# Peptides against a protein of PDB entry 3S8F, part 177

Target 1, 157 residues: chain A of PDB entry 3S8F
Amino acid sequence: VLTLFVAVPSLMTAFTVAASLEFAGRLRGGRGLFGWIRALPWDNPAFVAPVLGLLGFIPGGAGGIVNASFTLDYVVHNTAWVPGHFHLQVASLVTLTAMGSLYWLLPNLTGKPISDAQRRLGLAVVWLWFLGMMIMAVGLHWAGLLNVPRRAYIAQV
Target 2, 166 residues: chain B of PDB entry 3S8F
Amino acid sequence: DEHKAHKAILAYEKGWLAFSLAMLFVFIALIAYTLATHTAGVIPAGKLERVDPTTVRQEGPWADPAQAVVQTGPNQYTVYVLAFAFGYQPNPIEVPQGAEIVFKITSPDVIHGFHVEGTNINVEVLPGEVSTVRYTFKRPGEYRIICNQYCGLGHQNMFGTIVVKE

## One batch from the design tools (peptide; made by RFdiffusion4, then SolubleMPNN)

Design b2_p19_8_s1 (from b2_p19_8, 12 letters changed)
Fold by OpenDDE base, seed 2:
Structure b2_p19_8_s1 (fold): chain B 157 residues (1-157), chain C 166 residues (1-166), chain A 19 residues (1-19)
Amino acid sequence: as target 1 above (157 residues)
Amino acid sequence: as target 2 above (166 residues)
Amino acid sequence: DLLDELLELVYNLSKLLFG
């Protein structure tokens, strides 16, 4: 009951954001079932970063349901699974959203637009960050399922 | 124009909300299936039990490590384990292979973890509460107990051993 | 074992949902 109480509003909110993205993409000329995705401003790190964060949040959200489940939490609790979940939620979603926010905010605050080089570098940073986080998160979740404990420097699996 | 845009947004929202709900049911189904089919080697073996952490070292079944392993029946044992800063008692815990072991674990000081490597035994140990876990060791050997809950400066070195005898 | 079980679950669910 509690899990559903949290999960339902969260999912509704998340997919409402997705709906907004679809609308935006279609306004930008995207057509078809997936054409709107390509129409989104993937050349802007201020856009790409939070979107990648959201993508990371999807498995993280699923993990949240797992962590909130009595039976499943028994399996994953205090294992490497938990840090994996956190890295998706914090190091991916929150961090990438912050990065994206900075790419928008700083030019506006300073009155100086970012150069093309800075833009390209920004894109590289957020994509590489996302990739790294996904690799680490997958590894941590995998390790957790193999019963590797968290907060321990050694483990025998 | 704004009205048209609003209608369009609503249409997309409806679609995505439907998808959201579908995904929710998928997750619920996954949990239900796991619950129905999952085989666990560790079974909760007791109701909520409370103890006084201030006296647990002095009196009761946890007070004497030499008497911590109690045979309760044929091929059945109860092991009273203390997790403390920074170790476990008894240490080692000696149990027979193939026996049904009921671990009753508590703490006299702070929250600790009780994670037995090579098994799915993994519980938090709270002062004032008794964690009860039932497990049968099928393989003889040494199983290391790891604390996976931060408990102080010596947390990283807090280990115990379960020795399973043939 | 736990990982295998979860993977199997995911596989079965995917099969159920997507054929």
Scores: peptide ipSAE 0.009, ipTM 0.702, DockQ to the pose 0.166
Fold by OpenDDE base, seed 3:
Structure b2_p19_8_s1 (fold): chain B 157 residues (1-157), chain C 166 residues (1-166), chain A 19 residues (1-19)
Amino acid sequence: as target 1 above (157 residues)
Amino acid sequence: as target 2 above (166 residues)
Amino acid sequence: DLLDELLELVYNLSKLLFG
């Protein structure tokens, strides 16, 4: 039995989602290797939020493999690396997906679309959230590699 | 056309699955790099050693902090450390520079952390189990022990000190 | 160890996808 074989279904799912995004982009007129990305509805916070979450989930997923590895976990366990992983998985993917869902759900429930101002504000929120999460995640992972302890307010590195 | 769309999706899926396979090789390379650069001195899991947390304070090698540091050979010591709410004993832990130190760490109460700043010593301490860590301090000075596992209201103030003497 | 296991995984996946 291979320990990391459990990752196979998750990887298949992740890349299936990517395939769906490519298909959607191409349906919207995108062409070429990367043109389909530009064709996606980046003006809709309900779309942008979960996609940014997915982007954050990529390094988070890689970190998950690290954390699940016996040898590598010794290096990162109970260091700042772990909360860095959490913020990518929960505070990025899950939270941004929830935010995106809200941007779709509320207009749908009220029967009225969001105003242009609300849309722009929504875009600002999700992009700033993502940016902040990435900065914090990089910092936490970096600190973790420097053996900064988790659950401590002070450290000597 | 739903059928046409389905075929297109399948084609994209196949492409991305191939990419997925390629990424696995990338991940292997990254793991190899990480192992080569960050895992020097990894301490493998040793034999499971158990102790009764209800009596560890009264009898055995952890009972007397004054006898916690035991010389087991030339330039070799075993240190019996208790992590408890909220501190460590003995405190300070005094060891000589350049000696091989085997830390035997356990807890009489709840789970604690044993993180020594400036070193790669970082283990969880479980009641009923003995954590064993081997380390040689090359530089004299004071090394702070930090509890990095939440253990109660005093967790943030739970510190110890290892004093390495020349 | 880990690397060997991962290599084996990649091999198995390759067989799954292209075998």
Scores: peptide ipSAE 0.000, ipTM 0.740, DockQ to the pose 0.062
Fold by OpenDDE base, seed 1:
Structure b2_p19_8_s1 (fold): chain B 157 residues (1-157), chain C 166 residues (1-166), chain A 19 residues (1-19)
Amino acid sequence: as target 1 above (157 residues)
Amino acid sequence: as target 2 above (166 residues)
Amino acid sequence: DLLDELLELVYNLSKLLFG
């Protein structure tokens, strides 16, 4: 159980980012418990991508705690649960952050802003990516809990 | 102005940090709940047992597949299983229904997996170490053993069978 | 079985938090 304290720094970091988002949203005119969320720049793929990555990282982090528990890891280890976990961590947060970075970096390096069409396309890409990743991740975690083995093409269920 | 902004940010951070700590306790509580409600399915880890992977095929309880199933008591058996590239021995493993089976699994070559379908048996098998798993088969039939750890070019074809007899 | 128990727990918690 003591090993679970390894999650503390990650949680602190994640929720510090959340605090920054709330502050930013409120600076942009958002009010109330959830109004600050709506006030964030959801029209910018450079913003949306890493935020969606963070959202995917949350359940992934929770799964990390499970994986770090010796007793619970016995249940999920070397099952489809594990690929589900790292797809949330790598293919959501890392990948979406990279995608978001490109939406900022390329216009900055070229000195040319992205067109409205490119912006809309970018939004579609990151949202579809996120949705697909969530579906896959949920499926893999579910399969893992049903004792579907990792690294095998055959399973009982 | 900057000082006020800093204080505001700090206040939000404190709030979210408190939330983060609360969530940590929620996770711990969930773990505790899971352990409390699913104790029957938990196989306790035994002491670390070591073997020499270079001689395990030549001498000892894993050397002869015909002698791999050992009755250790009334309705109690120990099965000495080798996971190797690319298969299991003995194969099939024959055990009686309702008996308490202690699997002693090791590898002479590389790391393998030992996943038995239809059961909660799922362990890593390391050369030089003995994995011990205790299980009682309640239903007769065939149970497939699957290697769920990459062990080489033939990994995908590495299967075994446990036959539970009435 | 474990999945069912977990889903039930999540459902119960959701009701507790948002019900």
Scores: peptide ipSAE 0.010, ipTM 0.755, DockQ to the pose 0.153
Fold by OpenDDE base, seed 4:
Structure b2_p19_8_s1 (fold): chain B 157 residues (1-157), chain C 166 residues (1-166), chain A 19 residues (1-19)
Amino acid sequence: as target 1 above (157 residues)
Amino acid sequence: as target 2 above (166 residues)
Amino acid sequence: DLLDELLELVYNLSKLLFG
C-alpha cells in the first residue's frame, strides 16, 4: 500500500507536463476541451517525439502501479511483463525524448536549421519508432500474462 | 503578461492535478477489482525466514537431498529446495499428486529464480532468506523449473524438474 | 565557467561533425 503512494508524485509530474501542453496549445489558438491538442506543433519532430514518449509512458505508468503492487507483482514478476514495462518507460519515453531533444539541440548547436526533408523524415522515424515500441510492448505484456518467463530462452507457450 | 501566463499555468496545473488524483483512484479501483475477481492465482507470501547461506549445504534441512521431501501430515509435504549455480537440489523433486506441498527454497550463493512451468509458482530465491510457496499439483507429470533471475554464465542452462506421481 | 567551456566544446564538436 505504501509503495502505491509513490504513484502520486509520478502522476503529478506527468500531468503537470500535460498542463504545459494544454497551455501551449491554447496559446497557439486551440479552443475547447480537446482543440488545444490539434493546435500543438505536430509538424515538429522535436515536439512529437517527446509527446509520443509521454503517450507510451501512460500505460507504462499504469504498469508501474501493477508492478509496485505486492499482490499483482506476484503474477507478473520476472515474466515478459517486466521487460514490456521497461520498454515503455525507457525505450519509449526516454529514447523518444532523447530523439526529440536532438532534433532541437543539433540545429541550435550547428546554427543550421533542419531541412524540410529532414523534418519529414524525422517525423516518420519517431512515429514508426513509437508504433514499433507499442507493438513490442503489447506483445511483451501479453506474453507476460501468459507466464512467459523473463531472462529465459525457453517458454511453455 | 507574464503574470497572466503564470496564472493560466497555475489554473491548468490545478485542473490536471485534480485529474491526476482522480486517475489515482481509478487505478486503485482497478487494482481492487482485479484482486476481487482474480484471486485464484494469488499465493500469499509467507513469513520471512532467515538462514545462513554459508552453512546451508552442510547442515540443516537443505543439506541432504535425499531428505529434502518431508511428510508433515496427511497428504502434506514440505520440500526443502536449494537453488544454486547452476541447478536445483533435489533434482528431480518427487511429490505425490493432490498433496499440499510447501516449498522452502533458499540459495547458498547468489540470487536465483524459481519458476515452475504450468503453475503459478514464481519466486526469487535470495541467499540468507527462505522463500515459502504452497502449491497442490492436481495433474501428474513433469514440471520444469526455470531460473528466471540472471545468476551467471550458466543461467540459461539452469533447469530442474518436479515429478508429480499418481 | 566549466559549464561554459563544456558547452563551447560541444558546440565546436557539433560544427565539426555536422557543419
Scores: peptide ipSAE 0.000, ipTM 0.733, DockQ to the pose 0.012

Design b2_p19_8_s2 (from b2_p19_8, 12 letters changed)
Fold by OpenDDE base, seed 2:
Structure b2_p19_8_s2 (fold): chain B 157 residues (1-157), chain C 166 residues (1-166), chain A 19 residues (1-19)
Amino acid sequence: as target 1 above (157 residues)
Amino acid sequence: as target 2 above (166 residues)
Amino acid sequence: DLLKQLLDLVYNTALLLFG
């Protein structure tokens, strides 16, 4: 019940962030329905990381509603579905936001800007992390629907 | 101009809020679809039932594993199962093919899982509570019971077997 | 139970939007 209660405010907040991104993109010269997306600073890992985290949070949030639903939780509870949800919420959103924060924080703390090589490496790390996490999450959710158990080293599927 | 920027932001927010509402309905639809397609086969049965975990091994329907399988009607059985550290009783659980089985599962010690491979049976077992699951095995054979809730050092080896007879 | 939860969600949404 609590999860469902906070789901609506969370969605509103998430889409408000999206609105802010649209505004920012348009300020950066993006036009049209989707042109503002391209105008965002995709060359900055400090930006890309948390945005990718937010993208991962979308299916994760939906999964949260599933996990909090009595009838649906009966199907997915203590299956690989649950770790899949966690990897989206923690290993995607939280981890990527932390990565992004570091890409901003460290240069500011040290007074040294990151090199172009470091920037490119950072982008590679963030994108590869996101890709791997999405593959893993999809696999875990799929396995969960096939009744692969959580906290068990064997399964019959 | 801050005023112009504010108005622009509000316009975008209104659009995204409308989109958010639409997505909410999409998510509800997806939940409904998942429910309709993946919840068949296992039916929760009975009312909330409590037991004393300190005496469940000594008295009552769980006390004697030899009497755990009770025929309650034509082609209907109730099976009283204990999940404990680290195993299940009775083990094996023997039931007829095609019979309606009501599992009544409880624990004398800590929380365990009761996950039957090859089925949709998957419930947590709490000390002091009786988990009730109704299921009909359509295929004969052996079905492994797995504990999917950490219950101690022997958790990974906590298995049981259901034998479905022709 | 699911229906009740969904109705609660709708109700809470309405309160947040129009309350």
Scores: peptide ipSAE 0.014, ipTM 0.708, DockQ to the pose 0.059
Fold by OpenDDE base, seed 1:
Structure b2_p19_8_s2 (fold): chain B 157 residues (1-157), chain C 166 residues (1-166), chain A 19 residues (1-19)
Amino acid sequence: as target 1 above (157 residues)
Amino acid sequence: as target 2 above (166 residues)
Amino acid sequence: DLLKQLLDLVYNTALLLFG
């Protein structure tokens, strides 16, 4: 049980970011329980990418708690569950954050803003990436729960 | 204005932090609930048992695969299994249906996995340590042992078989 | 087959969380 407190700093960080998003959304005119979400700049891939990464990180973080639990880890350890967790953490949050950073950094470094076409393409890329990652992650977690082993080409299911 | 903005941000942060802590306790409670209500399927951690990986093939209970299955009591057996690059011994492992089997698994070389299909047996095998798993096979037949820890070039072909006899 | 897989997913998830 004590090992679960390792998650506290990460949760604090994640929800602090969420707090910042809520504040930003409300500054942009969003009101109510969910109105602030709609008010966020969803037309900017530099914003959308890391936010989608955060969304993927939520179930991944929960999975991290599972993986850290002695009793629950016995069920999921060295199954397809583990790479599913990795893809949520690394291939979604880290990768999408990097992608989002590039959408901000390159225009800033070159002094040239991205075109509207490039912006739309960027949005398509990050959304498709997110969708693909979620499908794969769900599949891997599912397979893991079905006792599909990690690092093996064969499974009983 | 800056002070007001800062105060507002802090208020949101406090709210979200409270939510985060609440979620943490939900997870802890869930784990506690599972432990309290469902202990039959949980294999408790045993004591750390150590062996010398350099001599485990030459002497001791793992040395002779023909003597790896030891009856320790009525309908109780201990099976001394070696996971090595790249296979298991004995292979096959023959055990009776309905018997309580204690697997004692170790490695003479590198870290391996011991995953038995159709069961909840899934442990890592470390050189110098003995993994202990208790299981009762209710159904006769063949159960495949799969190495689920990378152990070298032949890892993908590292399989074993448990034969459960009526 | 898909239905069976979904049912198994639910079952295994339940076992993971409450088993």
Scores: peptide ipSAE 0.017, ipTM 0.763, DockQ to the pose 0.075
Fold by OpenDDE base, seed 4:
Structure b2_p19_8_s2 (fold): chain B 157 residues (1-157), chain C 166 residues (1-166), chain A 19 residues (1-19)
Amino acid sequence: as target 1 above (157 residues)
Amino acid sequence: as target 2 above (166 residues)
Amino acid sequence: DLLKQLLDLVYNTALLLFG
C-alpha cells in the first residue's frame, strides 16, 4: 500500500505536464480534442526531445507500478524487464530531456542561434533516439517476460 | 498572466485525470493478464525468517549438504540451499518429479540470486534472511540455477543444477 | 492468494486515487 503512494506524485506531475502541453497547443491555435497536439512546436528539437521522453516515460511509469507491486515484482525482478524499465526512465526521459535542454541552452549561452540545418539534424537525432529506445525497451521487456535473467550472459528461452 | 494560465491548466487537469483513470484500468488489466500467464507453477510461500549468516554453515539445516533435502510429507520436500560466492549448495539438488518442493534459500556471505531456468523460481538471497519458494517440477531433467544478482568477480560463473528424477 | 493480492492492489490504488 505504501509503495503505491510513490506513484501519486508522479501521476500528478504527468497530469500537470499534459495539461500544460494542451494549454500551450491551444494557445498556438489548436482546437478540438486533439488539434492542440498538432499545434505544438514539433519543428523545435528543444521541444520535441523532452516530449518524446515523456512519451517513453508513460510505459515506463506503468512498469514502475509493476516493479513496485510485490506480487508482480516476483515475476519480473532481476530479469531483462528491469533494465528495460530503466532505459525508458533514464535513457529515454532523462536523456532526451537533457538533449532538448542542450538545444535550448547552447544558443542562449553562445548568443548564436542554431542554423536550420542544425535544427533539422537535431530533430532527426531525437526521433531516431526515441525509436531506438522504444525498440530496445520493448525487446528488454519482452525478454524479461520470457524470464531472461538480468546480469547473466546465458539464458534458455 | 500566470494566474490565468494556472486556472486554464487546472481545468485541463480534470480531463487528463479522467484519461489517467481510464488508463489505470487498462494497466490493471494488463497486470492481471501478466499474472495469469506468467505466474503459473510458482506459489509464493515467503515469510519473514531470519538466520545468522555467520553460523549457517556450521550448524542448522544448511550445514550439511547431504541432509539438505528433507522429506516433510507424502510427496513433499524441503530443500535447504545455500547461495555463496560462487556457487550453490547442495549441487546438484536432487528432487523427485511431481513432488512439492519448498526451497529455503539463504546466504552466508553476500546477496545472490536464485534463478531456476525453465521455471518461475527467481528470488534474491540475502544474508541473514531465508527466502522460501514452493514449486513442483512436472518434467524430469536438469534445471540450471543462475545467479542474477551481481555478487563479485565470479558472479558470471556462479551456477547450480537441480536434477529432477523420475 | 495471488488473485487476492491483485485485488488488494486494485482496491488500494482506487483508495489512493479516490479516497
Scores: peptide ipSAE 0.006, ipTM 0.740, DockQ to the pose 0.087
Fold by OpenDDE base, seed 5:
Structure b2_p19_8_s2 (fold): chain B 157 residues (1-157), chain C 166 residues (1-166), chain A 19 residues (1-19)
Amino acid sequence: as target 1 above (157 residues)
Amino acid sequence: as target 2 above (166 residues)
Amino acid sequence: DLLKQLLDLVYNTALLLFG
């Protein structure tokens, strides 16, 4: 019940953010149904990181609802599904948001802007992190559905 | 200009709200699909039953492993299982193929897991509570019991075996 | 069966992300 209750405002927030992104993209010259996405500042790791985090949070959030379902939880509980969910929520959204925040915070704290090289490196780090998290998360969720147990080094599969 | 900006923002918000509603239906559909495809043969849980973990080893149906398997009907058995640090009792658990088995599982010490490979049996075992799981083994052979809840230094080695006889 | 599970997972993920 609590999870479902929290899910509602979370979804509202998520789609509000999406609306803001669309508006921003269109202000930056993006047109059409998807053109606004391309117009967003994908060259800024401070932007890319949290956005990728949000993208990872979508399946994680959906998984949260699954985990909160009495009948569905029976299938996934104490399987590899659970750590997959956690890694999407914590290691994806929270961590990427933290990374993105640092790319904004550190320059402001030091008074020194990041160099172009640092920017490019930041983008590489964020994208690689996201890719790794997605691979791991997909694998864990898949393994969980195959009844691979959590907290065990062995599996029948 | 401010009014125009606000109106524009509102328009996009409305669009995304509509999308959100659509996505909610998609999520519900996906949940329903998952339920239909992955929960076939769900093992019903019994009523909440309590037991004293401090005496469960000394008296009652869990006290004697030799008496742990009780025939309750022509093709029905109840198995009283203890999950403890670090193993299961009885071990092995011997049951006949095709019989309806009711597992009554509890712990005398800490929380353990009871995950039977090759089956959908997967329950947490709490001291003071009795977990009830009903299952019918259709295939003979050995089924490994895995503890999937951390229970101490020996957790990773905590295994049991169910032997299903023809 | 594994292939089916993988395909289902991909499909469901796609629906969640882009549906």
Scores: peptide ipSAE 0.017, ipTM 0.726, DockQ to the pose 0.175

